# Designs tried in a protein design run: peptides against a protein of PDB entry 9IZ0. Part 149

Target 1, 345 residues: chain A of PDB entry 9IZ0
Amino acid sequence: ITCLGSNGHTYKQLVKGGNDDLRQDAVMEQVFEQVNGFLRSYRKTSQRNLSMRTYKVIPLALKTGVIEWVQDTIPLGEYLDSAHKVYHPKEWSLSTCRKLIAEKQMEDLETRLKVYDLVCRHYRPVFRHFFLESYADPVQWFTTQTNYARSTAVASVLGHVLGLGDRHGQNILIDKTSGEVIHIDLGIAFEQGKKLPVPECVPFRLTRDVVDGMGITGVEGVFRRCMEFTLETLRREEDSLLSVLEVLRYDPLFSWLISPLRRMKKQKMQLENFNQPESGNITTDASRDPKIQRNNVSGESEAERAILKVRQKLSSTLSVEASVGELIRIAQDPSYLALMFCGWS

## One batch from the design tools (peptide; made by RFdiffusion4, then SolubleMPNN)

Design b2_p17_4_s2 (from b2_p17_4, 13 letters changed)
Fold by OpenDDE base, seed 1:
Structure b2_p17_4_s2 (fold): chain B 345 residues (1-345), chain A 17 residues (1-17)
Amino acid sequence: as target 1 above (345 residues)
Amino acid sequence: MVLPTGFVEKLVEELLA
C-alpha cells in the first residue's frame, strides 16, 4: 500500500498477513533501537557510526501488520543469484547447488563436506561486484564497502547475542545507496533457529559471498574491528540490555518460542525449495487453530533461559578479541556451513 | 514512518473486515 503522511510525503508500506506474528519483529526492532542508543554513547562505536539498521513495524493484529518499505534495497540472495548468472554463466545454478546439498542432507558430515566443497568449486563468490557496479567514484566505492563491513559487523554481533535465526539471503537486504545491511523477518530469535528442520549452527551469516563484499581485507579489516567495538559496547551495557529483555518476559504477547505454525511454514518452504512444485492441490484445511494453551509457566521458563543465554554470550571470561576471533572462526567453519540450507553463498 | 491520525484504527477495521 502507499500512504500519505501528515507531512505531505507518500510512504510505501508492506501489509503482511497470514501466520507470521509481526509483534516479534516490532519488539526486536525496539531492542535494536536501544542497542543503537548504546552504540551512540561510546566513542569507539559513535565515531564509526555503528548501528543496526532498523525499519518500522506496526502490528495491527495477532498475524497482521504494516511494515515500512525500505526503499532502494535488494535482498542479498536476489542480488547474488542475478550477479552469479552474469559473472559466472558457466558455473552451476543456485537450484543445482540446492538440489545437491538437499540430496545429501541425511548423509554423514564427511559426505556433506565433500558435496559442500564441490558446490563451492562450481559456485564462486560474486558479491564484490555489487560495489564495483554501483559506484564509479572510488570514494563512494570505498565508503559504501566500509559501511557494508561496519553494518554487517554490528548485525553479526547482535545476531549472535540475540540468537537471530533464519538469516538466509532473502532476509538480509542491502541498501543500494549506503551499502548497509538491513535484517528483516525477525520472528526467529533466542536460538529458535536451532529448532528448525535444518538447524542453524552458525552464530551469524558469514558465507563466502558475505566475506567477498568486504573487499581485499575480508574479515581481518573493518569487519573484525567493528565486531570487537560492538561486543565491547554490549558487554559494558549488559545490565541495560538484559533489563530491556526482562520487560519482554512479562509481555503476554511476546513469544520466546517459534510458533508451531511458523515452524511448519518454514519446514514447508524449506521442503518446497528442495522439491520442484509438483502441482498437488493439497487443500490443507487450515481451520484447526490448535488452542495452544500456553501454560504461562512454560513461557516464563523459556524467557529465563533466553535471557540466561544472552548473559552467557556477553560473558567477559574471554577477551573481546578472543570472543570475536572464535565467532568468526565458527561462522566460517565448513563443518557448520555444510549443514546449512545455503552455506556456500 | 509517519502515519496519519486514525490510520491504524482505520486499517485495522479494513483488515479485520
Scores: peptide ipSAE 0.000, ipTM 0.339, DockQ to the pose 0.029
Fold by OpenDDE base, seed 2:
Structure b2_p17_4_s2 (fold): chain B 345 residues (1-345), chain A 17 residues (1-17)
Amino acid sequence: as target 1 above (345 residues)
Amino acid sequence: MVLPTGFVEKLVEELLA
């Protein structure tokens, strides 16, 4: 839909209908706005303009809403597929890589690691080229790559702390103007990604292409430092963050659990993305939901468990540097990446 | 984000049709 604003500007908006409850996305965006308040309050994060990029979500009905169209963005996965064809035209296609990983999905870890390594040798990172091709001026190039590393660091810490799932390349937008990342489709949080048919075992997405976009310093530059400053800020604001999450415990519209239908939909999309040729228009038509009687007693115990896990992730038992170091290690571990739907890119 | 008056109602009607 295109709307004329009261300011005379025309705004594109995405109308989403069907099985996705946009109330989850709206609530997560509110949590990000609160966290952005904390990041602005601390000198170390404020001086770097550290923020989670947010977008407006207006839920209209149980399965209908309007989402802000984030202008001048591209899905990371769409860019990477296109760029890989340009920069590595003799390497394997994304479809070939997906097929090989899928064919070994039920095999042991050793077999999956061998296939992952094979795919990695035939599908090299390209995301550095986004910054090189988009910005001819060295200052713009450096600024946008720095903004990418900063925004990815914030999103990685928040993604871990809040247990954000479904962080595939289509759910991560790149802003072509700023180089910042924008995370979309936030309806899998509080480690519910571990309940997907392909369980998410990484704390956040830190694949080879995500690292390649950080430039020559990779994770050891701006990224690590910005993760440390973000985690330091969240640890200081632990009680404030937990208080925000406790309000959600009593929100009758918030679901701490992935719905069986959302699980099945994500399963179907995963299977379809293995079997379909390159026609990328996933219009998911929403067929009718059977009335799931929510047993309310299960929701409160899941909220309490989710809040407890957030508190545990904010624990000061390890230093900020040690905690960030371990998160980076796990997020890059081939033993976890080989288990993912697309861990090589 | 500011929506026009009746936009929500119209949009709900178009999506329930």
Scores: peptide ipSAE 0.000, ipTM 0.359, DockQ to the pose 0.033
Fold by OpenDDE base, seed 5:
Structure b2_p17_4_s2 (fold): chain B 345 residues (1-345), chain A 17 residues (1-17)
Amino acid sequence: as target 1 above (345 residues)
Amino acid sequence: MVLPTGFVEKLVEELLA
């Protein structure tokens, strides 16, 4: 929809209805706004303008709301599919790669690793070209690539700590003006991604293309250092962050669990959106979700388990550098990436 | 952005229709 604001400006907005509880997105955006407060208060993070990019979410009903349309953005997955056809026209299509991964999804780790490695040889990263195409000026190119690495670092730490799932290329927008990443569809948090039909085994998205966008230094440059500063800030503000999450424990509107139906629908819609070419009429058939009697007692125990996992991820048992090093290692490990769903790569 | 009064209600009505 397009709305005329009281200021005379027109604002494009996304109306979302159906099975997605926009209250979860709104809550996660509130957590990000609080974290952005912490990142502004500390010298190491504020000097780098470290922030999680946020968008406005207005829940209107249990399953309906209005989302800010983030202008001047492109989904990472849309750019990568287009760019790969331009820069590597003799390599495999994304459809071919996804098919090969999907055909082996039920096989052993060794077989899945062989197919993943084979796909990687026939589908090279292209995301560096986003910055080279968009910016003729070397200063703008460097600035936007730096902003990308910074924003990706913040999002990676927050994504790990809060257990954000469903981080496929369509749920990550790239700002064409700043180079910053914007994470959308926050409906999978607190490690509920591990409960998808194909579990998410990595702490955040750090695929070859995500690394390629960081330029020649890859993860060892701006990205690693900004992850370290972000995690250092979150560890210092652990009690403040946990206090925000504890308020959400008592919100009767917040659902710490993804319904089994929502889990199945998200992965089906991912598979279907990858197989349908051009016809944009998503008629969301509002099939009546059965009244899941929310046993309140189960919700509290799940909130408590979620908060406990956040606390465990903020633990100072390992140094910031060691913790970030391990997260980067796991996020890039082929043994985890080969276990992901076919649309992850 | 201040939504017009009744905009939310109309939008909910259009989405529930």
Scores: peptide ipSAE 0.005, ipTM 0.370, DockQ to the pose 0.032
Fold by OpenDDE base, seed 3:
Structure b2_p17_4_s2 (fold): chain B 345 residues (1-345), chain A 17 residues (1-17)
Amino acid sequence: as target 1 above (345 residues)
Amino acid sequence: MVLPTGFVEKLVEELLA
């Protein structure tokens, strides 16, 4: 819809309805706003303008609400699919790569690694070109690439700590003006991504293209240090962050678990994306809402478990540098990426 | 590409930040 604001400006808004509970997105956006408060209060993060990019979510009813249309953005996946055809027209198509990985989905890790490596050799990263194409001015190019690395670092730490899942290229927007990342569709959190039909085994999305966007330094530049400063801030503000999450234990509307319906929908979409080429808006009108009597006792136990996992991820047992180093290692490990949906390419 | 004045300094500051 398009709404006229009281300021005379028109705002495009996404009305979402049907199967997704926008209260999950609204709660995660509220957590991000609190974290942005911590990042602004801490010198090392404030000096670098570190923030999680947020958007407005207004839940109206069960599974219905209004989402801010993030202006001047493009989905990462949409850009990558177009750019790869331009820069590497002699390489394999994404559909060919997906097919080869899918054909080996039931094979051993060694076979899947060989296929992942083969795909990687015939499908090279292109995301560096986003910055080179979009910004002819060297200062704008550098600023936007730096903003990308910074925002990706913040999102990676928060994504790990909060256990954000479903981080495919369509759920990550790139701001064409700032170069910053915006994470959307936040309804898979607290490690519920591990309960997807293809489990998410990495802490956050750090694929070859995500790294390619960071430029010549890759992960060893702005990205690593901004992860360190973000994690240092979150460890310092652990009690404040946990207090925000504890409020959610008592929210009867919050879901610590992925709904069976959402899991089944993601299962179908994964199976359909393996079997069909590019076509079409599948409006599946699955109208039968089984009244899931959420036993409150099961919700409290899952909330407690989620908060305990957040606390464990904020543990000072390892240094900030060692923790970030291990996260970066795991997020790029082919042994995990080869197990992901299409190798997370 | 002409580098503006202070571009390298800013690059170094951001790469050392």
Scores: peptide ipSAE 0.022, ipTM 0.525, DockQ to the pose 0.014; fails the geometry check

Design b2_p17_4_s3 (from b2_p17_4, 12 letters changed)
Fold by OpenDDE base, seed 2:
Structure b2_p17_4_s3 (fold): chain B 345 residues (1-345), chain A 17 residues (1-17)
Amino acid sequence: as target 1 above (345 residues)
Amino acid sequence: MELETGYLEKLVEELLK
C-alpha cells in the first residue's frame, strides 16, 4: 500500500497477510532498538556508528500486519542471482547448484562435502561487484563497503546471540545508498532454525559471497573488529539485554516456538525452490495430520531455555577475540555449509 | 471495512511518529 503521511510525504508500506505472525518480527525489532541504545552508549561502537538496521513492524492481527517498506534496497539473493549471470555466464545456474545439493541431501557428510566443493568451483563469488558497480567515486565505494562490513558484523553477533534463523539471501536486504544490511522476516529466533527440515547449523550467514562483499581483507580487519566491539558491548550490557528478554517471557502474544504451520510452510517453500514447476498437477491430499505428541513443554519453559542460551552466548569464559574467532570459523566451515540449503553463496 | 481503515490510519500515524 502507499500512505500519505501527515507531513505530506508518501510512504510505501508492505501489508503481509495470511499465515505469518508479525508479532515476533515487531518484538525482535524492539530488541534491536534496545541493542542500538547500548551500541550508541559505548565509545568503541558509537565512534564507528555500529547499529542493527531496523524497520517498523506493526501487527494488526494474528496473521496480518504492516511493515515499513525499506526504500532503495535489494535482496542479497536477487542481486547475486543476477550478478552471477553477468560476471560468470559460463558457470552453473543457481537452479543447477540447488538441484545437485538437493539430490545428495540424504547422503553422508563426505559425499555432501564433495558436492559442496564441486558447486563452489562452478559458482564463484560476485558480491564485490555490487560496490564496484554502484559507486564510481572511490570514497563512496570505500565508505559503503565499510558500512557493509560493519552492519554485517553487528547483524552476525546479534543473529548468533538471539539465535536468528532463516537467514537466506531473500531475508537479507542491501541498502543501495549506504551499503548496510537489513535483516527481514525475524519470525525464527532463539535457535528455532535448528528445528527446520533443513536445520541451520551456522551461527550466522557468512558464505563466500557475504565475505566477497567485505573487499580484499574479507573477514579480517573491519568485520572481525566490529564483531569484537559488538560482542564486548553486549557482554557489558548482559543484564540489560536479559531484562528486555525477561519481559517477553510474560508476553502472552510472543511465541518462543516455531509453529507447526510455519515449519510446514518453510518446508514447502524450500522444496518448491528446488523443484522448478514442471507443470505436473500433483494434488497431494495433505489430509494426514500426524499426531505430533504435544509434549506440553510450557511456553514458560521454552522462554527460560531461550534466555539461558542467550546468557551462555554472552559468557566471558572465552575472550571476545577468541569467541569471535570461533564464530567466524564455524560460520565458514564447509562441514556446516554443505548441510545448508544454500551454503555456497 | 470501516473499522479496519480507521485502525490502519492510527497505525500509520504511529509508524510516522
Scores: peptide ipSAE 0.000, ipTM 0.303, DockQ to the pose 0.024
Fold by OpenDDE base, seed 3:
Structure b2_p17_4_s3 (fold): chain B 345 residues (1-345), chain A 17 residues (1-17)
Amino acid sequence: as target 1 above (345 residues)
Amino acid sequence: MELETGYLEKLVEELLK
């Protein structure tokens, strides 16, 4: 829909209806705004304008709401598919790569690693070109690439700490003006991504194209340092962050678990993305809501486990540098990336 | 709980300010 604001500006808004509970997205955006408060208060993060990019979400009902349309953005996956066709027209198509990975999904790790390496050799990173194409001015190019590395670092730490799942290239927007990342569809959090049909085994998305966008320094430049400052800030504000999450424990409307319906929908979308070429909006009208007796007792125990995992990820047992180093290592490990739906790009 | 129409209207008005 398009709304005229009281300020005379026209706002595009996405009305989402059907089976998607937007309350989780709205709550995660509130957590991000609170974290942005911590990042603004801390000198090392405020001097770099470190923030999680947020968008407005208004839940209207259990399965209906309004989402802000983030202007001047493109999905990372949409840009990458188009850019690979331009810069590497002799390499394999995205569909060929997906097919080869899918055909070997049930094979051993050694076979999956060989196929992942083969795909990587025939599908090279291109995301550096986003910045070179979009910004003719060298100062603007450097600024936007720096903003990308900063925003990706904040999103990576928060994504790990809060256990954000479903971080595929269509759920990560790039702001064409600032170069910043915007994470959308936040309905898989607190490590529920590990319960997907293709489990998410990485702490955050740090694929070859995500790294290629950071320029010549890759992860060892602005990205690592901004991850360290973000994690240092979150460790200092641990009690404040945990207090926000404890309020959510008592919200009877908040779901700490992926709904069976959302799990089944993601299962179908994963299977369909393996089997079909790019054709067609399938509106699956799945009208039968099974009355899931929400056992309230199971929800509280899952909330407690989720908060405990957040606390464990904020532990000072390792230095900030050692913790960030290990997260970067795991996020780039071929043994995990080869298990993902699209770990090569 | 029926969220009173006036709270949704205010939230929409605050997003549209």
Scores: peptide ipSAE 0.000, ipTM 0.272, DockQ to the pose 0.021
Fold by OpenDDE base, seed 1:
Structure b2_p17_4_s3 (fold): chain B 345 residues (1-345), chain A 17 residues (1-17)
Amino acid sequence: as target 1 above (345 residues)
Amino acid sequence: MELETGYLEKLVEELLK
């Protein structure tokens, strides 16, 4: 829909309906706004304009709402598929890579690593080209690449701490004007991504293309330092962040668990993205919502577990540098990336 | 119940009172 604002500007908005509870997205956006408050208050983060990019979400009902259309954006996965066809037209298609990974999904780790390495050799990173193509001016190029590395660092720390899941290339937008990342579809949080049919084993998305976008320094420079400053800020504001999350414990509308329906939908989408591109209008007559006896007792126990995991991730047992170093190592480890739906790009 | 923009902020402000 397009709405005319009281300021005379037209705003494109996405009406989302179906099986996705936009209240989860709206709550996570509010948590990001609070974290952006902490990042603005801390000198090391404010001097770098570190923020999580947010968008407006208005939940109208359990399964319906309005989302701000983030203008001048492209999904990372859409750019990468298009750019790979241009820069590496003799390499494997994304569909070929997906098929080979899927065919070995039930095999041992050693076999999956061999297939992952094989895919990586036939699907080279291209995300550097986003900045080279979009910005002819060297100052704009440097600024946008720096903004990308900064925003990716903030999103990586915050995504780890909050346990954001479903971080595939279609759920990460790139702003064509600023180079910043925008994370969308936030309904998988607090490590519920580990309960997906293909479990998310990495703390955040740090694939070869995500690193390629950081330029010649890769993870070693702006990205690492901005992760360190972000984690230092979140550790300082631990009590404030936990207090914000404790409010959600008492919200009967917030779901600390991925719904069985959302899990099944993500399962089907994963399986369908591995199978044929047939445009079947599957009118899933999803009329029988099984009365999820929300055992309130299970929700409270899962909320407590989620808050405890956030606290553990904010622990000062390791230095900020050591913690960030370990997170970067795990996020780039082929043994975890080979287990993902798309760990090669 | 519409999650008003700033519902969490209001609820935090109410719990901090």
Scores: peptide ipSAE 0.000, ipTM 0.281, DockQ to the pose 0.022
Fold by OpenDDE base, seed 5:
Structure b2_p17_4_s3 (fold): chain B 345 residues (1-345), chain A 17 residues (1-17)
Amino acid sequence: as target 1 above (345 residues)
Amino acid sequence: MELETGYLEKLVEELLK
């Protein structure tokens, strides 16, 4: 929809209804704004303008609301599919790659690794071209690529700490002006991505294309250092962050659990949206979920487990550098990436 | 005015048509 604001400006907004609890998105955006407060307070993070990009979410009902339309953005997955056809027209299509991974989804790790390696040889990264195409000026190119690496680092640490899932290429927007990443559809958090039909085994999205966008230094440049400064800040503000999450424990409207139906539908819709040519009628068939009696006792126990996992991820048992090094290693490890959902590659 | 949750749901359903 397009709304006229009281300031006389027109605002494009996304109305979302049906299966998604926008209260989770709104809460995650509030957590990100608090974290952005911490990142502004520390010299190492503020001097680099480290922030999680946020957007406005207004829940109207249990499963309906209005979302800010993030202008001048493109989904990472949409850009990558288009760019790959231009730069590598002799390589495999994304649909071919996804099909091969999906056909082997029930096979052993060794077979899945062989297929993943085979796909990697026939589908090369292209995301470097986003910056080369969009910015003719070398200063703008360098600035936007730096902003991309910075914002991706913040989002990767926060995504790991909060256990943000469903980080496929359509749920990550790229700002065409700043080069920053914007994470959307925050409806999978607190490691609920591990409860998907195909579990998420990586701490955050660090695919070959995500790394390719960082330029010649890859993860060893701005990205690693900005992850370290972000994690250092979150460890210092652990009690403040946990206090924000404890408020959510007492919100009777907050769902720490993804419904079984929502888990099945998310990965199915990911498969269906990849097979249909753009007929823009998202008729979400309103199949009434049966009244799950919310045993209040189960919600509190899941909230407590979620907060405990956040605390464990903020543990100072390892140095910041060692922790970030291990996260980067796991996020790029083919043995985990080959286990991911076919739409995640 | 307590906007009954059901009115907002209907308004959103009408805005999605």
Scores: peptide ipSAE 0.012, ipTM 0.408, DockQ to the pose 0.034

